# Peptides against a protein of PDB entry 4QMF: the designs that were tried, part 126

Target 1, 175 residues: chain A of PDB entry 4QMF
Amino acid sequence: ESSFMTLFPKYRESYLKTIWNDVTRALDKHNIACVLDLVEGSMTVKTTRKTYDPAIILKARDLIKLLARSVPFPQAVKILQDDMACDVIKIGNFVTNKERFVKRRQRLVGPNGNTLKALELLTKCYILVQGNTVSAMGPFKGLKEVRRVVEDCMKNIHPIYHIKELMIKRELAKR

## One batch from the design tools (peptide; made by RFdiffusion4, then SolubleMPNN)

Design b2_p24_7_s1 (from b2_p24_7, 9 letters changed)
Fold by OpenDDE base, seed 2:
Structure b2_p24_7_s1 (fold): chain B 175 residues (1-175), chain A 24 residues (1-24)
Amino acid sequence: as target 1 above (175 residues)
Amino acid sequence: SEEEKLDKELDELSRKILEEEEKR
């Protein structure tokens, strides 16, 4: 039987404890077992003898991965839907200078989160910027676009160019 | 700076996108 484990930061412990019953309930519908280990600071998901769809374990893996990266449960649990995909983009290794990193990360978010919200609309994705990662959920096409914008931003390519491009693509798709 | 100008333009554009969505 298949199992996956994800470590989570200590600061997530209180939240994960709060929502773990909901996690368990959501996974029980698919006969996936789960364990929250507060000593190790880990989440584990595993198939059972009653698991019908073997592919659901991969979605469960993604669920705990998203939760570990601060995605709220009501959003993260949507990963269990067939049409929902996710991506966790590591952004911490693109820039060596901390100040430059912070600046570029902030540029991705924008004032009041406007840039990020706009990007979410254009790509039909959920996007969360947290620490050294960007978590995204949505259609594969949208996720690909998000990754491009995020990585390019960290490479000092201003997001405005991609936003304009996405706007054009959206207008073309409406025709 | 040019960078600051682009930042401002991006914010303005982002707000427009958000406003358009609210109207839909």
Scores: peptide ipSAE 0.713, ipTM 0.959, DockQ to the pose 0.967
Fold by OpenDDE base, seed 1:
Structure b2_p24_7_s1 (fold): chain B 175 residues (1-175), chain A 24 residues (1-24)
Amino acid sequence: as target 1 above (175 residues)
Amino acid sequence: SEEEKLDKELDELSRKILEEEEKR
């Protein structure tokens, strides 16, 4: 039997407590057990003897990973669907200067979140920028594109170049 | 600055993308 554990920040505790019954119910449908440890600040998922699909544990692992990174439950739970993948991109190590980091992260989001929303549409992904990570959910192709844009932005490559490229690709795909 | 120019252009382009989606 397989088991996975992830730690979560203290500021997520109250939220996780409120939705944990929903997490349990969602995972019970797949006979995956789960535990919320408030003392350690961890979430655990594990297979049971009744788990039918052994691969579902990997999706459960991803679920708690997403929840730990501030993805809301109604979105995160979609990871249990067969056609849904996710990626958690660490962005905190690209820049040592805090001000530069903040500026580049904000550039990725854009005014009123417009840049991020546009990127979501172009890649058919959900994207959440939180702290030192970017969480994304969607098709594998879209996730690959998101990671490229996010990492390049942190490397001081302006997102506009990628957005233009994605727009062109979208237009070509319609033909 | 060049950077500010690109930021402005990106925002305009982003809004255009969003508006087109709303019309669909």
Scores: peptide ipSAE 0.712, ipTM 0.959, DockQ to the pose 0.978
Fold by OpenDDE base, seed 5:
Parts: sequence; C-alpha cells; structure tokens
Structure b2_p24_7_s1 (fold): chain B 175 residues (1-175), chain A 24 residues (1-24)
Amino acid sequence: as target 1 above (175 residues)
Amino acid sequence: SEEEKLDKELDELSRKILEEEEKR
C-alpha cells in the first residue's frame, strides 16, 4: 500500500474544510482513502485493499498538492483524469529581494492577468500564480513551456520573447 | 525605459491573443 502526505498553509484551512467531503467522494470512486489533519495542517491519501489501479495514487498525490497551493477543487479534481498532468513551480528561490520578486511575478501575470491568460491559451494549460508557487495543469508539452516561461521570467528574462516564440509555433502548427 | 516598453508591448500582444481567441 502507498501513501502520500502534503502540508498546507494555515490560511488554506477554512477552504479545505469546506470541500473535504467532495475530495473524499471523488477519491472514493477510485477506492483511495484520504485524511485531513487540521492539527498538523496536512492532507494524506493512501491506497486500500480495494484500489484497482495502483497508479491512481499518484494522481491523488497531485490532487492534494494542487489543493495545498490554492487551486480550487473544481479545477484540481480534473487531475484524476487520465489525460491531465500538473506541475507546481517554486518561484520564491530565484530572487532574494522581495520587491524584485514581486515585480517579476507581476510581470508574469500582467495587467488584469492578460499575460497569464494569453500564456494559458498558447500552452493549453490552466495556470495559477499564488504566493511563492505557480500551479499549472494541462498536457506535458504545454507544462514544459509554462515552466520555461515562468522560471525565465523570475530570472529576469522578459516573457515577451517566449510569447512571440509560442505564437510562431502556433502559426506553424496550423499549416 | 526599455523594460517599460517591453511591458507595454507584451500587454498589447496579450490582448491581441485574447481577442483572437474570442473570435474563434
């Protein structure tokens, strides 16, 4: 039997409490057990004797990881689908200066979130920027592109270069 | 600054991408 645990920040507790019955129900369909520990501030998923697909536990692991990083349940639960992958990109360690960090993170999002929305369309991914992490869900190819843009942005490479490149690639794919 | 110019250009390009998707 396999088990995975993820810690979550205190500010996430209230939300997780409200949706935990939904999490339990979703995982029950796959005979995956789960536990919310409010004292430790953790979520745990584990296989049972009735778990048919042993690989589903990895998706359950990803589910709680996404939930811990503020991805809403209706979006996060899609990770249980066979064709859906995810990535949690840590962005807090690229820059030590707080104001520089905030500036680069804001550049990735753009005015009214336009840059992020454009990137979602170009990569066919869902992307959420929250705190010191960027959570993404979608095809592996798209996720690879998202990680590159995000990390390069935090390394002070302007996203415009990647956006232009992705636009060219999209145009070529239509031919 | 060059950075500000790139920021503006990126926003314009982003909006263009979004508009094209809405028309699709």
Scores: peptide ipSAE 0.711, ipTM 0.959, DockQ to the pose 0.976
Fold by OpenDDE base, seed 3:
Structure b2_p24_7_s1 (fold): chain B 175 residues (1-175), chain A 24 residues (1-24)
Amino acid sequence: as target 1 above (175 residues)
Amino acid sequence: SEEEKLDKELDELSRKILEEEEKR
């Protein structure tokens, strides 16, 4: 039997309690057991003797990882689909200066989230910027592109260069 | 600054992308 555990920050507790029945129901379809530990502040998923596909536990692992990083359940649960991948990009260690970090993170999001939304469209991914992480869900190719843009932005490479590149690629793909 | 110029251009470009999507 395989088991995975993920810690979550305290501010997520209320939300996780609210949706945990939905998590349980979603995982029950795959005979994956799950536990929400409010004392430790953790989520656990584990295979059972009835688990048919052993690979689904990895999807369940990703589910709780995404939930811990503030991805809403209706989006996070899509990770259980075979064609859906995810990535959690740590961005907090690229810059030591807090103000510089905040500025670069904000640049990634853009005014009214326009930059992030545009990036989502171009990469066909869902992207959530939260704290010191960026969570992304989508096709593998798109995820690679997201990671590149995100990390480069934190390295002070302006996102505009990547956005333009992605636009060109999209146009070329239409032909 | 050059950085501010790029920020502005990025926002304009982003909005354009979003508008095009809405028209689809």
Scores: peptide ipSAE 0.710, ipTM 0.959, DockQ to the pose 0.977

Design b2_p24_7_s2 (from b2_p24_7, 11 letters changed)
Fold by OpenDDE base, seed 3:
Structure b2_p24_7_s2 (fold): chain B 175 residues (1-175), chain A 24 residues (1-24)
Amino acid sequence: as target 1 above (175 residues)
Amino acid sequence: SEEEKLDEELDKLSREILEEEKKR
């Protein structure tokens, strides 16, 4: 039997309590057990003897990882689909200066979230910027592109270069 | 600054992408 555990920040506790029945129901379909530990501040997923596909536990692992990083349940639960992948990109260690960090993170999001939304469309991914992480869900190719843009942005490479590149690639794909 | 110009251009481009999607 396989088991995975992830910690979540305290500010997520209320939300996680609210949706945990839905998490349980979703995982029950795959005979994956789950536990929300409010004392430790952790989520755990486990295979059972009734788990038919042992690989689903990895999806469950990803689910709780996404939930811990503030991805809403209706989006996060899509990770259980075979064609859906995810990535949690740590961005907090690229810059030591807090102001510089905030500025670069904000540049990734853009005014009214326009930059992020555009990036989502170009990569066919869902992207959430929260704290020191960026969570993304989508096709593997798109995820690679997201990671590149995100990390480069934190390295002070302006996202505009990547956005233009992605636009060109999209146009070429139409031909 | 050059950085500010890039920020403005990026926002403009982003909005264009979003508008194009709405037309699809």
Scores: peptide ipSAE 0.712, ipTM 0.959, DockQ to the pose 0.977
Fold by OpenDDE base, seed 1:
Structure b2_p24_7_s2 (fold): chain B 175 residues (1-175), chain A 24 residues (1-24)
Amino acid sequence: as target 1 above (175 residues)
Amino acid sequence: SEEEKLDEELDKLSREILEEEKKR
């Protein structure tokens, strides 16, 4: 039997407590057990004797990983679908200067979140920028594109170049 | 600055993408 555990930051505790019954219900459908440990600040998922698909535990692992990184449950639970993948991109190590980090992270989001929303549409992904991570959910191809844009932005490559490229690719795909 | 110009252009382009999606 397989088991996975992830830690979550203290500020997520109250939210996780409120939705944990929903998490349990969603995982019960797949005969995956789960535990919320408020003392340690951890979430655990594990297979049971009744788990039919052994691969579902990996999706459950991803679920708790996403929840730990502030993805809301109604979105995170979609990871249990067969066609849905996710990626958690660490962005905190690209820049040592805090001000530069904040500026580049904000550039990725854009005014009123417009840049991020546009990127979501172009890649057919959900994207959440939180703290030192970017969480993304969607098709593998889209996730690869998101990671490239995010990491390059943190490397001081302006997102506009990638957005233009993605727009061109989208137009070509319609033909 | 050049960087500010790119930021403005990006925002404009992003809004255009969002508006086109709403029309669909």
Scores: peptide ipSAE 0.715, ipTM 0.960, DockQ to the pose 0.976
Fold by OpenDDE base, seed 2:
Structure b2_p24_7_s2 (fold): chain B 175 residues (1-175), chain A 24 residues (1-24)
Amino acid sequence: as target 1 above (175 residues)
Amino acid sequence: SEEEKLDEELDKLSREILEEEKKR
């Protein structure tokens, strides 16, 4: 039987404890077992003899991965839907200078989160910027676009160019 | 700076996108 484990930061412990019953309930519908280990600081998901769809374990893996990266449960649990995909983009290795990293990350978010919200609308994705990662959920096409914008931003390509491009693509799709 | 101008333009554009969505 298949199992996956994800470590989570200590600061997530209190939240994960709060929502773990909901996680368990959501996974029980698919006969996936789960364990929260507060000593190790890990989440584990595993198939059972009653698991019907073997592919659901991969979605469960993604669920705990998203939760570990600060995605709220009501959003993260949507990964269990067939049409929902996710991506965790590591952004911490693009820039060596901390100040430059912070600046570029902030540029991706924008004032009041406006840039990020606009990007979410254009790509039909959920996007969360947290620490050294960007978590995204949505259609594969949208996720690909998000990754491009995020990585390019960290490479000092201003997001405005991609936003304009996405706007054009959206207008074309309406025709 | 040019970079700051792009930041301002991006924010303006972002707000416009958000407002357009509200009208839908």
Scores: peptide ipSAE 0.714, ipTM 0.960, DockQ to the pose 0.963; fails the geometry check
Fold by OpenDDE base, seed 5:
Structure b2_p24_7_s2 (fold): chain B 175 residues (1-175), chain A 24 residues (1-24)
Amino acid sequence: as target 1 above (175 residues)
Amino acid sequence: SEEEKLDEELDKLSREILEEEKKR
């Protein structure tokens, strides 16, 4: 039997409490057990004797990881689908200066979130920027592209260069 | 500054991408 645990920040507790019955129901379909520990501030998923697909536990692991990083349940639960992958990109360690960090993070999002939305379309991914992490869901190829853009942005490489490159690639793929 | 110019250009380009998707 396999088990995975993820810690979540205190500010996420209220939301997780409200949706935990939905999490339990979704995982029950796969005979995966789950536990919300409000004292420790953790979520746990584990296989049972009735778990048919042993690989589903890895998706359950990803589910609680996404939930811990503020991805809403209706989006996060899609990770249980066979064709869906995810990535949680840590961005807090690229820059030590707080104001520089905030500036680069904001550049990735753009005015009214336009840059992020454009990147989602180009990569066919869902992307959420929250705190010191960027959560992404989608195809592996798209996720690779998202990680590159995000990390390079935090390294002070302007996203415009990557956006232009992705636009060119998209145009070539239409031919 | 050069950085500010790139920010403005990126926003413009982003909006164009979003508009194209709406027409698709």
Scores: peptide ipSAE 0.713, ipTM 0.959, DockQ to the pose 0.972

Design b2_p24_7_s3 (from b2_p24_7, 11 letters changed)
Fold by OpenDDE base, seed 5:
Structure b2_p24_7_s3 (fold): chain B 175 residues (1-175), chain A 24 residues (1-24)
Amino acid sequence: as target 1 above (175 residues)
Amino acid sequence: SEEEKLDEELDKLSKEILEEEKKR
């Protein structure tokens, strides 16, 4: 039997308590057990003797990982679908200066979130910027593109270059 | 600055992408 555990920050506790019955119900359909530990601040998923698909535990692992990074349950639960992948990108270690970090993170999001929304459309991904992480869900190709744009932005490569490239690729794909 | 110009251009381009999607 396999198990995975993830820690979550204190500010996430209230929300996780609220939706945990829904998490349990979703995982029960796959005979995956789960535990919310409020003292440790952790979520655990594990296979049971009734688990039919051994690969589903990896998706359950990804589910709790996404939830820990503030992805809403209605979106995060889609990870249990066969055609859905995810990535959690750590962005807090690229820059030591807090002001520079905030500036680059804001550049990725853009005014009114327009840049992020545009990137979601171009990559066919869901993208959430929260704290020191960026969570993304979608096809593997799209996720690869998202990670590149996000990490390069934190390395002070302006997102406009990637957006233009993605636009060109999209136009070429229509022909 | 050059950086500020790129920020403005990116915002315009982003809005264009969003509007195009609405028309699709």
Scores: peptide ipSAE 0.705, ipTM 0.958, DockQ to the pose 0.970
Fold by OpenDDE base, seed 2:
Structure b2_p24_7_s3 (fold): chain B 175 residues (1-175), chain A 24 residues (1-24)
Amino acid sequence: as target 1 above (175 residues)
Amino acid sequence: SEEEKLDEELDKLSKEILEEEKKR
């Protein structure tokens, strides 16, 4: 039997407690067991004897990973769908200077989150920028595009170039 | 600065994308 565990920051504890019954219910449909450990600050998912699809445990792993990174449950639970993938992009290691990091991260989000929302539309992904990570959910092609834009932004490549490229690709796909 | 100009242009472009989506 397979088991996966992820740690979560203390500031997520209250929220996770609130939604954990919903997590349990969602995973029960797949006969995956789960445990919230408030002392350790961890979430665990486990296969059971009744688990039919062995691949679902990997999706459960992704679910708790997303929850740990501040993705809301109603969005995170969509990872259990067959056509949904996710990516957690670590952005904290691209820049050593804190001010530069904050500036580039803010550029990715844009005023009022407009840049991020536009990127979500162009890639058909959900994207959440939180701390030193960017969490994304969507089709594999879209996720690859998101990762490229995010990492390049942290490497001081302005997102505008990628947004323009994605706009062109979107127009071509409509034909 | 050139960087600031790109930021402004990106914001405008982003807004356009969002508005286009509303029309769909």
Scores: peptide ipSAE 0.706, ipTM 0.958, DockQ to the pose 0.960
Fold by OpenDDE base, seed 1:
Structure b2_p24_7_s3 (fold): chain B 175 residues (1-175), chain A 24 residues (1-24)
Amino acid sequence: as target 1 above (175 residues)
Amino acid sequence: SEEEKLDEELDKLSKEILEEEKKR
């Protein structure tokens, strides 16, 4: 049997409690067991004797990882689909100055979230910027593009260059 | 500043991308 555990921040506890029955139901379809530990502040997923697909446990691991990083359940649960991948990008270590960090992180989001939404469309990904991480879900190729844009932005490469590049690539793919 | 100019341009471009998607 395989088991994975993820810690979650305290502010996430109330939400996780409200959706945990839905998590349990979703994982039960795959015969994956799960536990929410409110004392430790952890989520655990594990295979059972009835688990048919051994690879589904890795998707369950990713599910709780996404939930811990504030991805809402209706989006996070899509990770259980065969064609869906995810990435959690740590952005907190690229900049030492907090103000500079906040500024660069905000640049990824843009006014009214427009930049982030545009990037989502260009990469065919879901993207959530929260705290010191960026969570993304989508096709593998799109995820690689998201990671590049996100990390480069934190390295002070303006997202506009990547957005323009992605636009050009999209137009070329239509030919 | 040059940085502010790029920010403004990015916002305009982002809005264009979003509007184009709505029309499709």
Scores: peptide ipSAE 0.706, ipTM 0.958, DockQ to the pose 0.969
Fold by OpenDDE base, seed 3:
Structure b2_p24_7_s3 (fold): chain B 175 residues (1-175), chain A 24 residues (1-24)
Amino acid sequence: as target 1 above (175 residues)
Amino acid sequence: SEEEKLDEELDKLSKEILEEEKKR
């Protein structure tokens, strides 16, 4: 039997408590057991003797990872679908200057979140910027593109260059 | 600054992309 554990920050505790029954129900469909430990501040998923698909435990692992990084349950649970992948991009280590970090992170989001929404459309991904991480869900190709844009942005490469490139690629794909 | 100009252009492009999606 396989098990995976993920720690979550204290500020997520109240939310996780509210949705944990839903998590349990979703995982029960796959005979994956789960535990929310409020003392340790952890989530655990594990296979059971009734688990049919051995690969689903990896998706369950990803589910709790996403939940720990503030992805809401209705979105995070989609990771259990076969065609859905995810990525958690750590962005807090690219720059030491807090002000510079905030500025670059905000550039990725854009006014009213427009840049992020546009990037979601171009990559066919869901993207959440929260704290020192960017969580993304979608096709592998799209996730690769998201990671590139995000990391380059934190490296002070302006997202506009990638957005333009993605726009061109999209137009070419329509042929 | 050049950086600010790029920020503005990016916002414009983003809005265009969003509007195109609405028309889809």
Scores: peptide ipSAE 0.705, ipTM 0.958, DockQ to the pose 0.973

Design b2_p24_7_s4 (from b2_p24_7, 10 letters changed)
Fold by OpenDDE base, seed 1:
Structure b2_p24_7_s4 (fold): chain B 175 residues (1-175), chain A 24 residues (1-24)
Amino acid sequence: as target 1 above (175 residues)
Amino acid sequence: SKEEELDKELEKLSKEILEEAEKR
């Protein structure tokens, strides 16, 4: 039997309580057990004797990881699909100056979130910027592209260069 | 500044990408 646990911030508690029955129902379909510990502030997933697919526990692990990072349940639960992957990119350690960090993070998002939405379309990923992490869901190739853009942005490489590159690649792929 | 110019260009491109997607 395998189990995984993740901690979540206090501000996430109220939301997690409201959707936990849905989490339980989704995981029950795969015979994965789950526990929400409000005292510790943790979520746990574990295999049972009835778990058919041994690999599903890893997806369940990813589910609670995404939920802990403010990904809404209707989006996060898609991780249980075979063709869906995810990545949680830590961005808080690239810049020591808080103002510089905020500025670069905002540049990644763009006015009205337009930069992020454009990046989502180009990579066919879902992307959520929250605090010191960026959560992404989608095809593996797209996730690699997202990570590159996100990390480079935090390293002061303007997203425009990657956006242009992705646009060119998209056009070439249509041939 | 150069940075501000890049920001403006990025915004224009982003909007174009979004508009193209909406037309599909």
Scores: peptide ipSAE 0.698, ipTM 0.956, DockQ to the pose 0.978
Fold by OpenDDE base, seed 5:
Structure b2_p24_7_s4 (fold): chain B 175 residues (1-175), chain A 24 residues (1-24)
Amino acid sequence: as target 1 above (175 residues)
Amino acid sequence: SKEEELDKELEKLSKEILEEAEKR
């Protein structure tokens, strides 16, 4: 049997407690067991004797990883679908200066979140910027593009260059 | 500054992308 565990920050505890029955129900459909440990601050998923698809445990692993990084359950649970992939991008280690970090993160999001929304449309991904991580869900090609834009932005490469490139690619794909 | 100009251009393009999506 296989098992995966992830830690979550204290500020997520209240929310995770409220949705954990929903998590349990979703995973029960696949005969995956799960445990919420409030003392340790961890989530665990495990295969059981009744698990018929060994690959589903990897999706369950991704589910708890997404939940730990503030992705809402209604969105995170979509990871259990066959056609959905995800990525959790750590952005906190690219810049040591807090002010520069905040500025670059804000540039990625844009006014009213418009830059992020545009990037979601261009890549066909869901994207959430929270704290020191960016969580993304979607097709592998889109996820690769998201990671590049996000990391480059934190490296002080302005998102405008990537947005223009993605727009051109989209236009060419219509032909 | 150049950075500020790029920020403005990005905002413009972002809005255009969003508007195009709304037309669908």
Scores: peptide ipSAE 0.698, ipTM 0.956, DockQ to the pose 0.981
Fold by OpenDDE base, seed 3:
Structure b2_p24_7_s4 (fold): chain B 175 residues (1-175), chain A 24 residues (1-24)
Amino acid sequence: as target 1 above (175 residues)
Amino acid sequence: SKEEELDKELEKLSKEILEEAEKR
């Protein structure tokens, strides 16, 4: 039997409490057990004797990982689908200067979130920028593109270059 | 600055992408 645990920040506790019954119900369909530990601030998922698909535990692991990084449950639960992958990109370690970090993170999001929305469309991914992480869900190819854009942005490579590249790739794919 | 110019261009391009998606 397999088990995975993820810590979550204190500010996430209230929300996780409100949706945990839904998490439990979603995982019960796959006979995956789960525990919310409010003292430790952790979520745990584990296989049971009734778990039929051994691969689903990895998706359950990803589910709690996404939830810990502020992805809302209605979106995060989609990770349990066979065709859905995810990535949690740590962005807090690229820049030591807080002001520079905030500026680069904001550049990734853009005014009214337009840059992020555009990137979502180009990569066919869901993308959430929260704190020191970027959570993405979608096809593997799209996730790879998202990670590149996100990390390069934090390395002070302006997203415009990648957006243009993705647009070109999209146009070429139509041929 | 060049950076500000790129920011403006990115915003313009982003809006174009969003508008195209709305037409679909």
Scores: peptide ipSAE 0.698, ipTM 0.955, DockQ to the pose 0.975
Fold by OpenDDE base, seed 2:
Structure b2_p24_7_s4 (fold): chain B 175 residues (1-175), chain A 24 residues (1-24)
Amino acid sequence: as target 1 above (175 residues)
Amino acid sequence: SKEEELDKELEKLSKEILEEAEKR
């Protein structure tokens, strides 16, 4: 038996309640049990005796982790796919100054989210910037690139350098 | 400032990337 639990913030409760039946249904397909505990503010996933794929529990773990970090269910549930990986990047501890933090986080997102969208395209990832974390979903290679850009941005390395690099790499890959 | 220039350049490049994607 394997079990994983993730806490979620209170503001996420209402949404999680609305989609929990969908979560249950998605996990039922893999014979993974799940529990939403509104008192504790936690989500739990666990294998059952009918769980066929032992690796799916790790994906279920990732699912609830993503949901806890405000990733919407239609996107988060894609983590159950074999070719999909995820990363949750903590960005809140790179900068002590709140204003600097906000500025660097906003730089990562860009006007109208254009920088983030561009980064998503270049890395073939889904990226969500929320609070003190950045959630990303996609291929492992892309996730590695996302983490580099995100962390460097928080370290005051302007995203432009990485975007240019990724653009060049993309062009080279087309050849 | 240099930072502002980089911000502007990043926005320009981002838009270019997005526009290219829309053409596909």
Scores: peptide ipSAE 0.700, ipTM 0.956, DockQ to the pose 0.981

